# Peptides against a protein of PDB entry 2AUS: the designs that were tried, part 1

No score or structure here was measured in a lab: all are predicted.

Target 1, 323 residues: chain A of PDB entry 2AUS
Amino acid sequence: ADIKREVIVKDDKAETNPKWGFPPDKRPIELHIQYGVINLDKPPGPTSHEVVAWIKRILNLEKAGHGGTLDPKVSGVLPVALERATRVVQALLPAGKEYVALMHLHGDVPEDKIRAVMKEFEGEIIQRPPLRSAVKRRLRTRKVYYIEILEIDGRDVLFRVGVEAGTYIRSLIHHIGLALGVGAHMAELRRTRSGPFKEDETLVTLHDLVDYYHFWKEDGIEEYIRKAIQPMEKAVEHLPKIWIKDSAVAAVAHGANLTVPGIVKLNAGIKKGDLVAIMTLKDELVALGKAMMSTQEMIERSKGIAVDVEKVFMPRDWYPKLW
Below, numbering starts at 1 at the first letter of every chain, in headers, positions and changes, except where a header shows other numbers.
Peptide ipSAE is a variant of ipSAE made for these designs: the mean of its two directions, with the distance scale d0 fixed at 1.0 Angstrom where the peptide's residues are scored. Compare it only between designs on the same protein; published cut-offs may not carry over.
The geometry check fails a fold that doesn't show the stated peptide or that is severely misdrawn somewhere.

## One batch from the design tools (peptide; made by RFdiffusion4; aimed at target 1 H207 D208 D211 F215)

Design b1_p11_1
Pose (drawn by RFdiffusion4):
Structure b1_p11_1 (pose): chain A 309 residues (1-127, 142-323), chain P 11 residues (1-11)
Amino acid sequence: ADIKREVIVKDDKAETNPKWGFPPDKRPIELHIQYGVINLDKPPGPTSHEVVAWIKRILNLEKAGHGGTLDPKVSGVLPVALERATRVVQALLPAGKEYVALMHLHGDVPEDKIRAVMKEFEGEIIQRKVYYIEILEIDGRDVLFRVGVEAGTYIRSLIHHIGLALGVGAHMAELRRTRSGPFKEDETLVTLHDLVDYYHFWKEDGIEEYIRKAIQPMEKAVEHLPKIWIKDSAVAAVAHGANLTVPGIVKLNAGIKKGDLVAIMTLKDELVALGKAMMSTQEMIERSKGIAVDVEKVFMPRDWYPKLW
Amino acid sequence: HPRHSLEPYKE
């Protein structure tokens, strides 16, 4: 997921006018929230659905959604997209996820076999692909390990299968997500308590600084997604519901294949929309016309890059 | 700064 993509510039002269839109990290606080995502450290106990409901109450929001469900007892990274950026969690499906898990073996197994068996579970699995498994600690029947997986991978099922392969059986004692696409345990990871307090600092004390840092621009959700940057003049057509045509492309990531989920970006690096690539990168460079992206969801409001009559 | 309870938001 976190492979740095090469950027290919097709129109080296394209410029963006600062009058239109906003750099993503410079939105007025209200707009920042309307188009924001929270990198939330979900506490054990509530369902992911319940956590989102609490967030909507805390921030007095109309809409919100999470990216990748965590079960009630699971803690960790839970991206919560807000308001107009609610659907941006779609961008996380192609990005991977990472967990730290505690596995309790129902029988005694030599460490040698445990490490050997765990390694064999990398690759593909049926219940999804397991990118990597790193054993952190093996203390008796307790195995602490880090695992990277494709989205929708049930870790409980993975541990159960490891138990079967060892014949002794296995139980998942605990699980914590450490990564969900570009969201990880860094300075942007916030708790529900921080969110409530920072919201009070803003609505009661008039200080926006803390609630601002607790909420990320929605563009964070597409950091690991192939991108196509378009001209200012092309943003309006897309913002108004048209698919993206090739003439509007300024630069794009290498490796885009037909059918790939892509992010359409302005030259300010704001998220305009998510869509499916109808052409490859090379076809987008060589061709002068045609639909480059079948737009599935538009995020940018019509007001930022307006059509003028 | 005082800390605020989550109970009102859990309802």

Design b1_p11_3 (failed a check: a repeat of another design)
Pose (drawn by RFdiffusion4):
Structure b1_p11_3 (pose): chain A 309 residues (1-127, 142-323), chain P 11 residues (1-11)
Amino acid sequence: ADIKREVIVKDDKAETNPKWGFPPDKRPIELHIQYGVINLDKPPGPTSHEVVAWIKRILNLEKAGHGGTLDPKVSGVLPVALERATRVVQALLPAGKEYVALMHLHGDVPEDKIRAVMKEFEGEIIQRKVYYIEILEIDGRDVLFRVGVEAGTYIRSLIHHIGLALGVGAHMAELRRTRSGPFKEDETLVTLHDLVDYYHFWKEDGIEEYIRKAIQPMEKAVEHLPKIWIKDSAVAAVAHGANLTVPGIVKLNAGIKKGDLVAIMTLKDELVALGKAMMSTQEMIERSKGIAVDVEKVFMPRDWYPKLW
Amino acid sequence: HPRHSLEPYKE
């Protein structure tokens, strides 16, 4: 997921006018929240659905959604997209996820076999692909390991299968997500307590600094997604519901294949929309016309890059 | 700053 993609510039002269839109990190606080995402450290106990409901109450929001469900007893990274950026969590499906898990073996197994068997579970699995498994600690029947997986991978099922392969059987004692696409345990990971307090600091004390840092621009959700940057003049057509045509492309990532989920970005690096690539990168460069992206969801409001009559 | 309870939001 976190492979740095090469950027290919097709129109080296394209410029963006600062009058239109906002750099993503410079939105007025209200707009920042309307188009924000929270990198939330989900506490054990509540369901992911319940956590989102609490967030909607805390931030007095109409809409919100999480990216990748965590079970009630699972803690860790739970991206929660807010308001107008609610559906941006779609961008996380192609990006992978990472967990730290504690596996309790129902029988004694030599460490040698445990490491050997765990390694064999990398690659593909039926229940999804397992990118990597790194054993952190093996203490008796307790195995602590870090695992990277494709989205929708049930870790409980993976541990169960490891238990079968070892014959002794296995139980997942605990699980914590450490990565969900671009969201990881860094300075943006916040708790529900921080969210409530920072919201009070803003609505009661008038200080927006803390609630601002606790909420990321929605563009964070597409950091690991192939991108196509378009001209200012092309943003309006897309913001108004049209698919993206090739003439509007300024630069794009290499490796885009037909059918890939892509992010359409302004030259300010704001998220305009998510869509499916109808052409490859090379076709987008060589062709002068045609639909480059079948737009599935528009995020940018019509007001930022307006059509003037 | 005092810390605020989550109970009202869990309802």

## One batch from the design tools (peptide; made by RFdiffusion4, then SolubleMPNN; aimed at target 1 S75 L102 R190 T192; its pose is not in this set)

Design b2_p14_4_s2
Fold by OpenDDE base, seed 5:
Structure b2_p14_4_s2 (fold): chain B 323 residues (1-323), chain A 14 residues (1-14)
Amino acid sequence: as target 1 above (323 residues)
Amino acid sequence: SRAVEELRRRRAAR
């Protein structure tokens, strides 16, 4: 999410009609909800599925989905995509995660040894998925991006950890305990980040959502519920982007693949096979797709399929058919 | 951070 991506302009004369589409900041409240993502503070106790079902009841929604399961006992950042945005969660599954964890050691260990051993777990680790995971129980490599020790109090170690998607913090703590020679277990866990979603002013509780929906429906005040819901475009901020001509938007919204002539600007460093977000010149999400070319090939070529369109989000009528 | 304070509160309640 923190990777600054260079923007390469292919067509510097491309303009956009301000009358077409609905930019993320200009959606009526009902449309904003239909294309929304909540940065939910999941409480400890309920499953991620129970919490999604509660949000659907609170906000009177037909569909919603979450950006990656948190265990019942785990709290913190759970992105919940609403209605027409529900499938944007597929962009969040491969995204990096951050946690704060409390590890309890089963014996006394000098602080210098704790710090030295935990630093050795930065980088590549081998994990076996837990018995309760839907993932095949094969050994797999995962990246630990960083470990920051926040506090050591006797046998209790509070730390921040940044990890590759599908790293199990419970398994990491178990292996740290084995390396320390005394054993350890995960006492507490909170997720502080899921890709572009973090602990910030956008983080809301289930109680906040109840109150904010009431203020809108009973008092006519939409401001609170509007701020509590992020535009679906937030859920793709960490992806490489391709911005397209107004004349290409309706074709892609009908499920046509993006061809090279439709590209106005794009991020550097796209590789063949990457998940990319197709955007309008007003930063509206049209679709997610698979890159069929590198950034360099999309610059050098005059023709061909640039993106295989996998999932359309934009309605077919927001932009005119210009073919 | 909110996370650190929450986990400290949960630790003190055990």
Scores: peptide ipSAE 0.132, ipTM 0.836, DockQ to the pose 0.898
OpenDDE base, seeds 1, 2, 3, 4: peptide ipSAE 0.071, 0.037, 0.026, 0.025; ipTM 0.801, 0.750, 0.702, 0.704

Design b2_p14_4_s4
Fold by OpenDDE base, seed 4:
Structure b2_p14_4_s4 (fold): chain B 323 residues (1-323), chain A 14 residues (1-14)
Amino acid sequence: as target 1 above (323 residues)
Amino acid sequence: SSAVERLRARRAAR
């Protein structure tokens, strides 16, 4: 999410018609909800699935999905994609995560040794998924991007950790405890980030959603519910982007693959096989797809399939058919 | 962060 990507312009003369589409900031409230993602503060207790079911009931929704499971006892950032945006969660599942964890040590360890050993867990670690995981219990590598010790008090270690998706903090703490020689367990866990979603002013509770929905339905005040729901484009901010011509939008919205002539601008560093977001020149999400070319190939080539379109989000009628 | 404060408060109550 924090990776600044260079933008390479391929067509500097490409303009966009202001009458076409619905930019993220200009959606009517009903349409904003249909293409929305809630940055939910998941309470401890319920499953991520139960919380999604509650949001659907509170907001009178047919469909919703979450951007990566939090265990029942784990609180914090749970992105919940709504209605037509539901499938945008596929962009969030592979995204990096941050947690604040409380580790309890089973013996006394000098603070300097705690700090030294925890620093060794930055980088690549080997994990086995827990028994409760739907993931095959094969050993796999995961990246720990950073460990920030916030506080040490006797046997209690409060720390922030940035990790690759599907890193198990409980398993990390267990391995730290083994390396310290005394053993350890995870006392508490909160997720503070899931890709572009963080613990900020956009973070809302289930109670906030009840109140904000009431203010809209009973009092006619849409402002609160509008602010509580992020546009689906937020859920792809961490992906490499390709911006396309207005003339290419309707074809991609119909499920056609993106060809090289449709590209106006793109991020640097796209590799073949990367998940990419196809955007309009108004920063509307058209589709997610798999890059079939690198950034360099998309610049140098005059033709060919640039992106294999996997998931369309934009309605077919937002842009005219220009072919 | 509010997460740090909540975890610290719960720790102090144990």
Scores: peptide ipSAE 0.034, ipTM 0.749, DockQ to the pose 0.903
OpenDDE base, seeds 1, 2, 3, 5: peptide ipSAE 0.030, 0.031, 0.025, 0.029; ipTM 0.707, 0.752, 0.729, 0.717

Design b2_p14_5_s2
Fold by OpenDDE base, seed 4:
Structure b2_p14_5_s2 (fold): chain B 323 residues (1-323), chain A 14 residues (1-14)
Amino acid sequence: as target 1 above (323 residues)
Amino acid sequence: SRAVEALRRRRAAA
């Protein structure tokens, strides 16, 4: 999410009609909810699925989905995509995660040895998924981006860890304990980040959502519920983006693949096979798709399929058909 | 972070 991506402009004369579409900041409250993502502080106890079902009941929603399972005992950042935005979770599932973990050691270990061994777990690690995971129990490599030791108190080690999606912190702690020679277990875990979603002012509880929905429905105050729901575009901030001409928007919204002539600007470093967000010039999410070209190929070529469109989000009527 | 504070509070209560 923190990767600054260069923006390459292909068409510096491309303008957008201000009357077309609904920019993320200009959606009526009902439409904002239909295209929303909640940065939920998941409590410990319930499953991620139960929490999604509660949000659906609280906000009177037909559909919602979460940006990556937290175990019942795990608290913290759970992105919940609403209604028409529900499928945006596909952008969040592969996103990096951050956790704060409490590891309890089963024996005494010198602090210097704890620090040295935990540093060796930065980089590539081999994991086997736990029995309770929906994932095939094959050995797989995962990246640990960083380990920050926050506090060591005897046998208790509090640390922050940034990891690739589907890294199991419980398994990491078990392997650290084995490397220390004494064994260890995960005492507590909280997720502090899921891609672009963090522990910030956008983080809300289930209680906050009850109150904010009440203020809207009973008191006519939409401000709180509007602030509690992020636009779906937040859920794609970490993806490489391609911005398209107004004349290309309706075709992509109908499920047509993006062709090279439709591109106005794009991020540097797109590779063939990357998940990309197709955006309007007003930063509205049109669709997610698979890049069929690199950034360089999209610059150099005059024609061809740039993106295979997999998931459309934008309604078909927000932009006119200009062909 | 709220996470660090929440985990520290639980340790101080144990």
Scores: peptide ipSAE 0.035, ipTM 0.750, DockQ to the pose 0.894
OpenDDE base, seeds 1, 2, 3, 5: peptide ipSAE 0.031, 0.033, 0.034, 0.031; ipTM 0.727, 0.737, 0.748, 0.718

Design b2_p14_7_s3
Fold by OpenDDE base, seed 1:
Structure b2_p14_7_s3 (fold): chain B 323 residues (1-323), chain A 14 residues (1-14)
Amino acid sequence: as target 1 above (323 residues)
Amino acid sequence: MERAKRRILERHRA
């Protein structure tokens, strides 16, 4: 998620009409909510689905979805996409995750040995999904990007871990405990990151949402609820982007595939098959799709389908039909 | 146990 992607410009003369669309910073509050994502601090206790149902009740919403399940006992970063943005969670499901975990060892182990063995778990690990997962119980490889030990207190090990999506921290801790020879279990877990969503100033509680909604509806103060909701474009910050001409926006918003002539600029390093975000020149999310070409092919070719459009977000009327 | 648990929980109260 932290890879700065180079931007390659194909058309340096392309301009955008400021009267068309609704840039993320210029959406009226109702429209901002319709295209919003909450960086929720999920409390321990409720399921992720119960929390989404609470948000829908608090904010009087018809639809919402979450950017990756947290178990009932797990707290922290739960992105909740609202209304018309609900489908943007598909960009967050495959995104890397960070956790802070408390591991309890079932025996005494020297601190140096704990540190050495935990360092060996950076890289590729083999996991079986737990019985309670909706995922087929096949052995699968997952990447551990990093392990950072924060504190060791006797048999208690507090650590930060960055992992590939669908890595089971409980299973990781079990395997670490086996490698240490004493066994271990997961005592506590908090998610500190889900793709572009982190523990930062945008993180809000359910109580904050109640208060902020009240301030808006009863007192006419929209500032708090506006800040508590991120634009849906935040949920795609980690994806490679393709920026398109104003003349291509309406076609893509109608579900047409993006063709090479519509591209103004794009990120480097797009591969065929990658999930990409199609953006306007005003950084509005038009659609998600599958790249049908590499970045290099999109530069070199004059024609062809660049992106197979899978999910449209932009309304059809924000940009005029220019065909 | 309490300090590590407190750090996970304190990030919940801030």
Scores: peptide ipSAE 0.029, ipTM 0.722, DockQ to the pose 0.144
OpenDDE base, seeds 2, 3, 4, 5: peptide ipSAE 0.025, 0.021, 0.021, 0.020; ipTM 0.705, 0.685, 0.675, 0.668

## One batch from the design tools (peptide; made by RFdiffusion4, then SolubleMPNN; aimed at target 1 D208 Y224; its pose is not in this set)

Design b2_p18_6_s4
Fold by OpenDDE base, seed 4:
Structure b2_p18_6_s4 (fold): chain B 323 residues (1-323), chain A 18 residues (1-18)
Amino acid sequence: as target 1 above (323 residues)
Amino acid sequence: SREKRREELEKERKEKLE
């Protein structure tokens, strides 16, 4: 999520009409909620689905979805996409994750050996999904981006770990314990990051949401609930982006594929098959789609389908039809 | 109480504006 992608400009003269659309910072509170994502601090105890159901009740919503299941016992960052933004979870499911984990060793191990062995688990690891996972229990590779040991207290090892989506920390800890020769188990786990969502000022509790909703509905104070809900565009910050002309927005909002002439600017490093966010020049999310060309092909070609549009978010009427 | 939480939030808001 921290990788700043280079922006390549194809049309430096492209302008946008300020009267069209609703930029993320200019949405009325009701519209902001309709296109919102909550950075929820999930408490330990409930399932991710129960928490989503509670948010729907608290905020009087018809639909919501979460950006990746946390086990009942696991706390921390759970992005919850609201209403019209619900489908943006597709962007969050494959996103990298960070956790803080407490590993309990089943024997005494010198600290130097703990540090050395844990460092060996940075990079590619082989995992088997746990039995409780809906994922087929085939051996698969996963990336461990980093392991940062925070504290070692005898047999208790507190560490931060950045991982590819669908890496099982419980399995990682089990294998670390085997490599140490004494065995280990996961005592505690907290998710501290899910793609662009992290432990920051945007992290809110269920209690906060209850209070903030009441401040809005009973006291007419919208500022707290507005801050507690992020625009759906936050949920795609980690994706490669393609920015399109105003004249292309309505077509894409109607489900038309993005063609090369509609592109104003784009991120470097897009590959064919990548999930990309199609944005307006006001940084509004129009749609998610599959890249049908690389960045280089989108620069060099004058025509063709650049993106196969999969999920439209923008209403059809925010921009006029100009074709 | 929600009222206590409101007072805390208003206090935090004032402290950020100072």
Scores: peptide ipSAE 0.096, ipTM 0.785, DockQ to the pose 0.219
OpenDDE base, seeds 1, 2, 3, 5: peptide ipSAE 0.069, 0.056, 0.037, 0.042; ipTM 0.770, 0.755, 0.695, 0.744; seed 3 fails the geometry check

## One batch from the design tools (peptide; made by RFdiffusion4, then SolubleMPNN; aimed at target 1 L206 D211 Y224; its pose is not in this set)

Design b2_p19_3_s1
Fold by OpenDDE base, seed 5:
Structure b2_p19_3_s1 (fold): chain B 323 residues (1-323), chain A 19 residues (1-19)
Amino acid sequence: as target 1 above (323 residues)
Amino acid sequence: SLEERRRELSRKELEELRK
């Protein structure tokens, strides 16, 4: 998730009209909310769906969606996309996750052995989804990117873990316990990261949202609610990006596929079939789509469909039709 | 303070939403 992608410039003379669109930092508060994502600190107890329903009530919204389910007992980072941004959650579902977990061992194990065995779980692991999972109960491989032991206190092991989307930490802990020979269970779990969303100054509670909404509606103070909501573009920061000409924006906003001549700059390492974000030169999200070419093909070719546009976010009228 | 009263109101509203 933290891999800085190289940017390849195809047209260094391309300019953007400052009068067109609404850059993420220049949206009126109502528009900012319509294209917003909350970095919610989900409390333990409620389901992710209940929390989304509460946010809709608190903020008087018609639509919202979350960037990946947290179990009722699990707290922490739950991205909640609002209104017109609701569909951006599809970019967050496949994103890497980080957790802090408390593992309780069912027997005494030397600290050196705990550390050695947990290190062996970095890399590819085989998991079976839990019975209650909406996912087909087939064995699947998942990546554990890193395990960082934070504290060992007797039978309690506090650790940070970075994982591929849909890795079950409960199952990981069970397997670690088996490998240690004593068994283990997950005592506590908090999600500390979901793709570009992490524990930082943007993390807000349901309580904060209630307060901040009242400050706006009753006192006319929009500062707090503005800071509590991130632009939808935050939700695609981890994706490979393609930046397009102003003349191509309206066509893509109408659902036209992106053609090679519309590309100004792009990230390196795009492969055919990748999910990509189509951006304006002002870093506005136009659409998500499937790459039909590699980065290299998009550079070398003069024509053809670069991206099959799947989901449009930008309104059709933000940029003029130039065709 | 006005802020403390608002925080109290917000807590009550959040509790009502949980019902």
Scores: peptide ipSAE 0.026, ipTM 0.671, DockQ to the pose 0.819
OpenDDE base, seeds 1, 2, 3, 4: peptide ipSAE 0.021, 0.018, 0.008, 0.008; ipTM 0.538, 0.486, 0.457, 0.498; seed 1 fails the geometry check

## One batch from the design tools (peptide; aimed at target 1 L102 E151)

Design b2_p20_4 (made by RFdiffusion4)
Pose (drawn by RFdiffusion4):
Structure b2_p20_4 (pose): chain A 309 residues (1-127, 142-323), chain P 20 residues (1-20)
Amino acid sequence: ADIKREVIVKDDKAETNPKWGFPPDKRPIELHIQYGVINLDKPPGPTSHEVVAWIKRILNLEKAGHGGTLDPKVSGVLPVALERATRVVQALLPAGKEYVALMHLHGDVPEDKIRAVMKEFEGEIIQRKVYYIEILEIDGRDVLFRVGVEAGTYIRSLIHHIGLALGVGAHMAELRRTRSGPFKEDETLVTLHDLVDYYHFWKEDGIEEYIRKAIQPMEKAVEHLPKIWIKDSAVAAVAHGANLTVPGIVKLNAGIKKGDLVAIMTLKDELVALGKAMMSTQEMIERSKGIAVDVEKVFMPRDWYPKLW
Amino acid sequence: AEEEERERLEKARELREKYA
């Protein structure tokens, strides 16, 4: 997921006017929240659905959604997209996820076999692909390991299968998600407590600094997604419901294939929309016309890059 | 048994933070 993509510039002269839109990290606090995402450290106990409901009550929001469900006892990274950016969690499906898990073996197994069997579970699995498994600690029947997987991979099922392969059987004692696409355990990971307090600092004490840092621009959700940057003049047509045509492309990532989920970005690096690529990168460069992206969801409001009559 | 399970989980969490 976190492979740095090469950027190819087709129109080296394209410029963006600062009058329109906002750099993503410079939105007025209300707009920042309308188009924000929270990198939340989900506590064990509540369901992911319940956590989102609490967040909507804390932030007094109308809409919110999480990216990738964590079970009630699972803690860790739970991206929660807010308001207008609620559906941006769609951008996380192609990005991978990472967990730290504690596996309790129901029988004694030599460490040699445990490491050998765990390694064989990398690649593909049926229940999804397992990118990597790194054993962190093996203490008797307890195995602590880090695993990277494709979205929708049930870790409980993976541990169960490892138990079968070892014949002794296995139980997942605990699980914590450490990565969900671009969201990881860094300075943006916040708790529900921080969120409530920072909201009070803002609505009661008038200080926006803390609630601002606790919420990320929605563009964070597409950091690992192939991108197509378009001219200012092309943003309005897309923001108004039109698919993206090739003439509007300024630069794009290499490796885009037809059918890939892509992010359409302004020259300020704001998220305009998510869509499916109808052409490859090379076709987008060589061709002068045609629909480049079948837009599935528009995020940018019509007001930022307006059509003027 | 419940105490032992809590101690096991606490230890695992400390190890997890170590390897973080």

Design b2_p20_4_s3 (made by RFdiffusion4, then SolubleMPNN; from b2_p20_4, 13 letters changed)
Fold by OpenDDE base, seed 5:
Formats: structure tokens, C-alpha cells, sequence
Structure b2_p20_4_s3 (fold): chain B 323 residues (1-323), chain A 20 residues (1-20)
């Protein structure tokens, strides 16, 4: 998620009409909710699905989806995409995750050995999905981006860990315990990050949502519910982006593939097959799609399909048809 | 207990915030 992406400008003269679209910061409250994502502090106890169902009831929503399952016992960052933004979870599911974990060792181990062995688990690890996962129980590699020991108190090891999506921290702790020779189990787990969503001022509880919705509906105060909901564009901040001309927006919003002439600017390092976000010049999410060209090909070519459009988010009427 | 767990998670958050 923290990959700094260079922006390559293809058309430096491209302007946008300020009257077209609804920039993420300028949506009326109802529209903001329709295109929103909540950075939810999931409580321990309920499933991620139960929490999504509660949010739908609290906010009177028809649709919502979450950016990656947390086990019932696990708390912390659960992005919940709302209504018309529901499908943006496709961008969040593959995103890196951070956790704070408490590992309990089943024997005494010197602190120096704990630190040395845990450092060896940075990088590629082999995991088997747990029995309760909907995922086929095949061995797979997963990347551990970093392990940071926060505290060691006898047999209790508190650590921060950054991981590839679908890394099982419980399995990681089990293997660390085996490598230490004493065994270990996961005592506590909290997710502190899911892609662009972190433990910050945007993190809200279910109780906050109840109160903030009440303040809006009964007292006419929009401020709290507006702050509690992030624009859907937040959920794609970690993706490579392609910014398009105003004249291309309506076509893409109708489900047309993005062609090379529609590109104004793009991130470096796009590869064929990458999931990309198609953006307006006002940083509005038009669609998600599959790159059919590399960044270099999109720069060098004058024509062709740049992106196969898979999921349209923008309404068809926000921009005029200019084709 | 649930309370002991919440206290550990709170401590974990406080520690994570100090090391962020």
C-alpha cells in the first residue's frame, strides 16, 4: 500500500470542467453515503458479516461489503463499503494488512533468541489455510513484509506485523513457536491496517455510527456522519491510477473500455494484468479495470485498449457524452 | 476474561501508537 508511484503526465494541457461530476469532498451527504466506505473498528465477538449487517441496519442501507474478513475474536480495522461503493472491496481484498499480535510461548526462551528467530520470518513464508477458511487448503507462499517486536514480557511477545493479504497470523505464530522449540499460540490479535485504512481519526465504532446517524436524522447535524464515512476513492489509494479526459469519462461510465487517447496521466509501473483505478482529473473513481498495456505501452502507443473495464462506479450522467 | 482481553488490546494499541 505504501508504494510511492510516480505520476507520468501524457497531456499537460488537459483541463477539467468544474461543473461536471462530484469530487469526493463535495458530495451531498446522501450521495457521500451512497459512495462511502467506513473505517470500522470491528469489536471482538461478532463475525465480519454480522457487523456488516448491523451497519446496514444502523444506516438504513440496502447493500454493504467488507474489505477482508476478521475472525470473530479479532478486533480492529474493517473497511465497510456502502451501497454503490460496495464493489470497491475488490480493491481492498488483495491489499496488505498490518496486525498487532500477542504471542504466548509455551516455554521459556531467551529474549535474544526470540528476536533472532522472529526476524527470520520476515520475507516469504509457506502457509496452509486453516480448516475453517473458505479457501482451498493448499500450501501457498505469503510475504511477511516486516515483524517489529514491541514488548517481550517473559513468555508474552507483543509484535507488529505487516503481511500480504490472506496471511494467517495464527499460523505464523505457530511456526515461530516451533522454530523456538517451545511452541506458541496467538493470545490476542488486532488488525491495525487494511491497505489505505489505518488506526487514525477516521476509525469509528458501531456505537459512533448509531450516535452519528441519530445526530443527522433527529438533530439535522451532518458533520459527524460525514466524517465517519470516507469517500470510496480512499479504498483505491493503494492501486495504480490512470487519469482520463473529461471526454472519456461518460464512455467509461457506460462500461466502454478505456482507450489510449483518453489518458491524461498515469502511474508508473503498471503491468499488463494489473488491477487499476480509472480516475477523473478531479480524483473521482470512474471504474476499476484490468490493464491491457504496461505504463510504457500506454505512453508510446497512440491507440488501443489500455484498460478492460470490469467495475463501473460512477453514474452515467455525472459527465456529458462527448463522443 | 473479556475485560483482561480488552485491557491487553488497549495496551497493544497504546504500544502500537507509541511505536507508530
Amino acid sequence: as target 1 above (323 residues)
Amino acid sequence: SAAAREARLRRARELAARHA
Scores: peptide ipSAE 0.023, ipTM 0.643, DockQ to the pose 0.394
OpenDDE base, seeds 1, 2, 3, 4: peptide ipSAE 0.019, 0.022, 0.019, 0.023; ipTM 0.604, 0.627, 0.592, 0.625

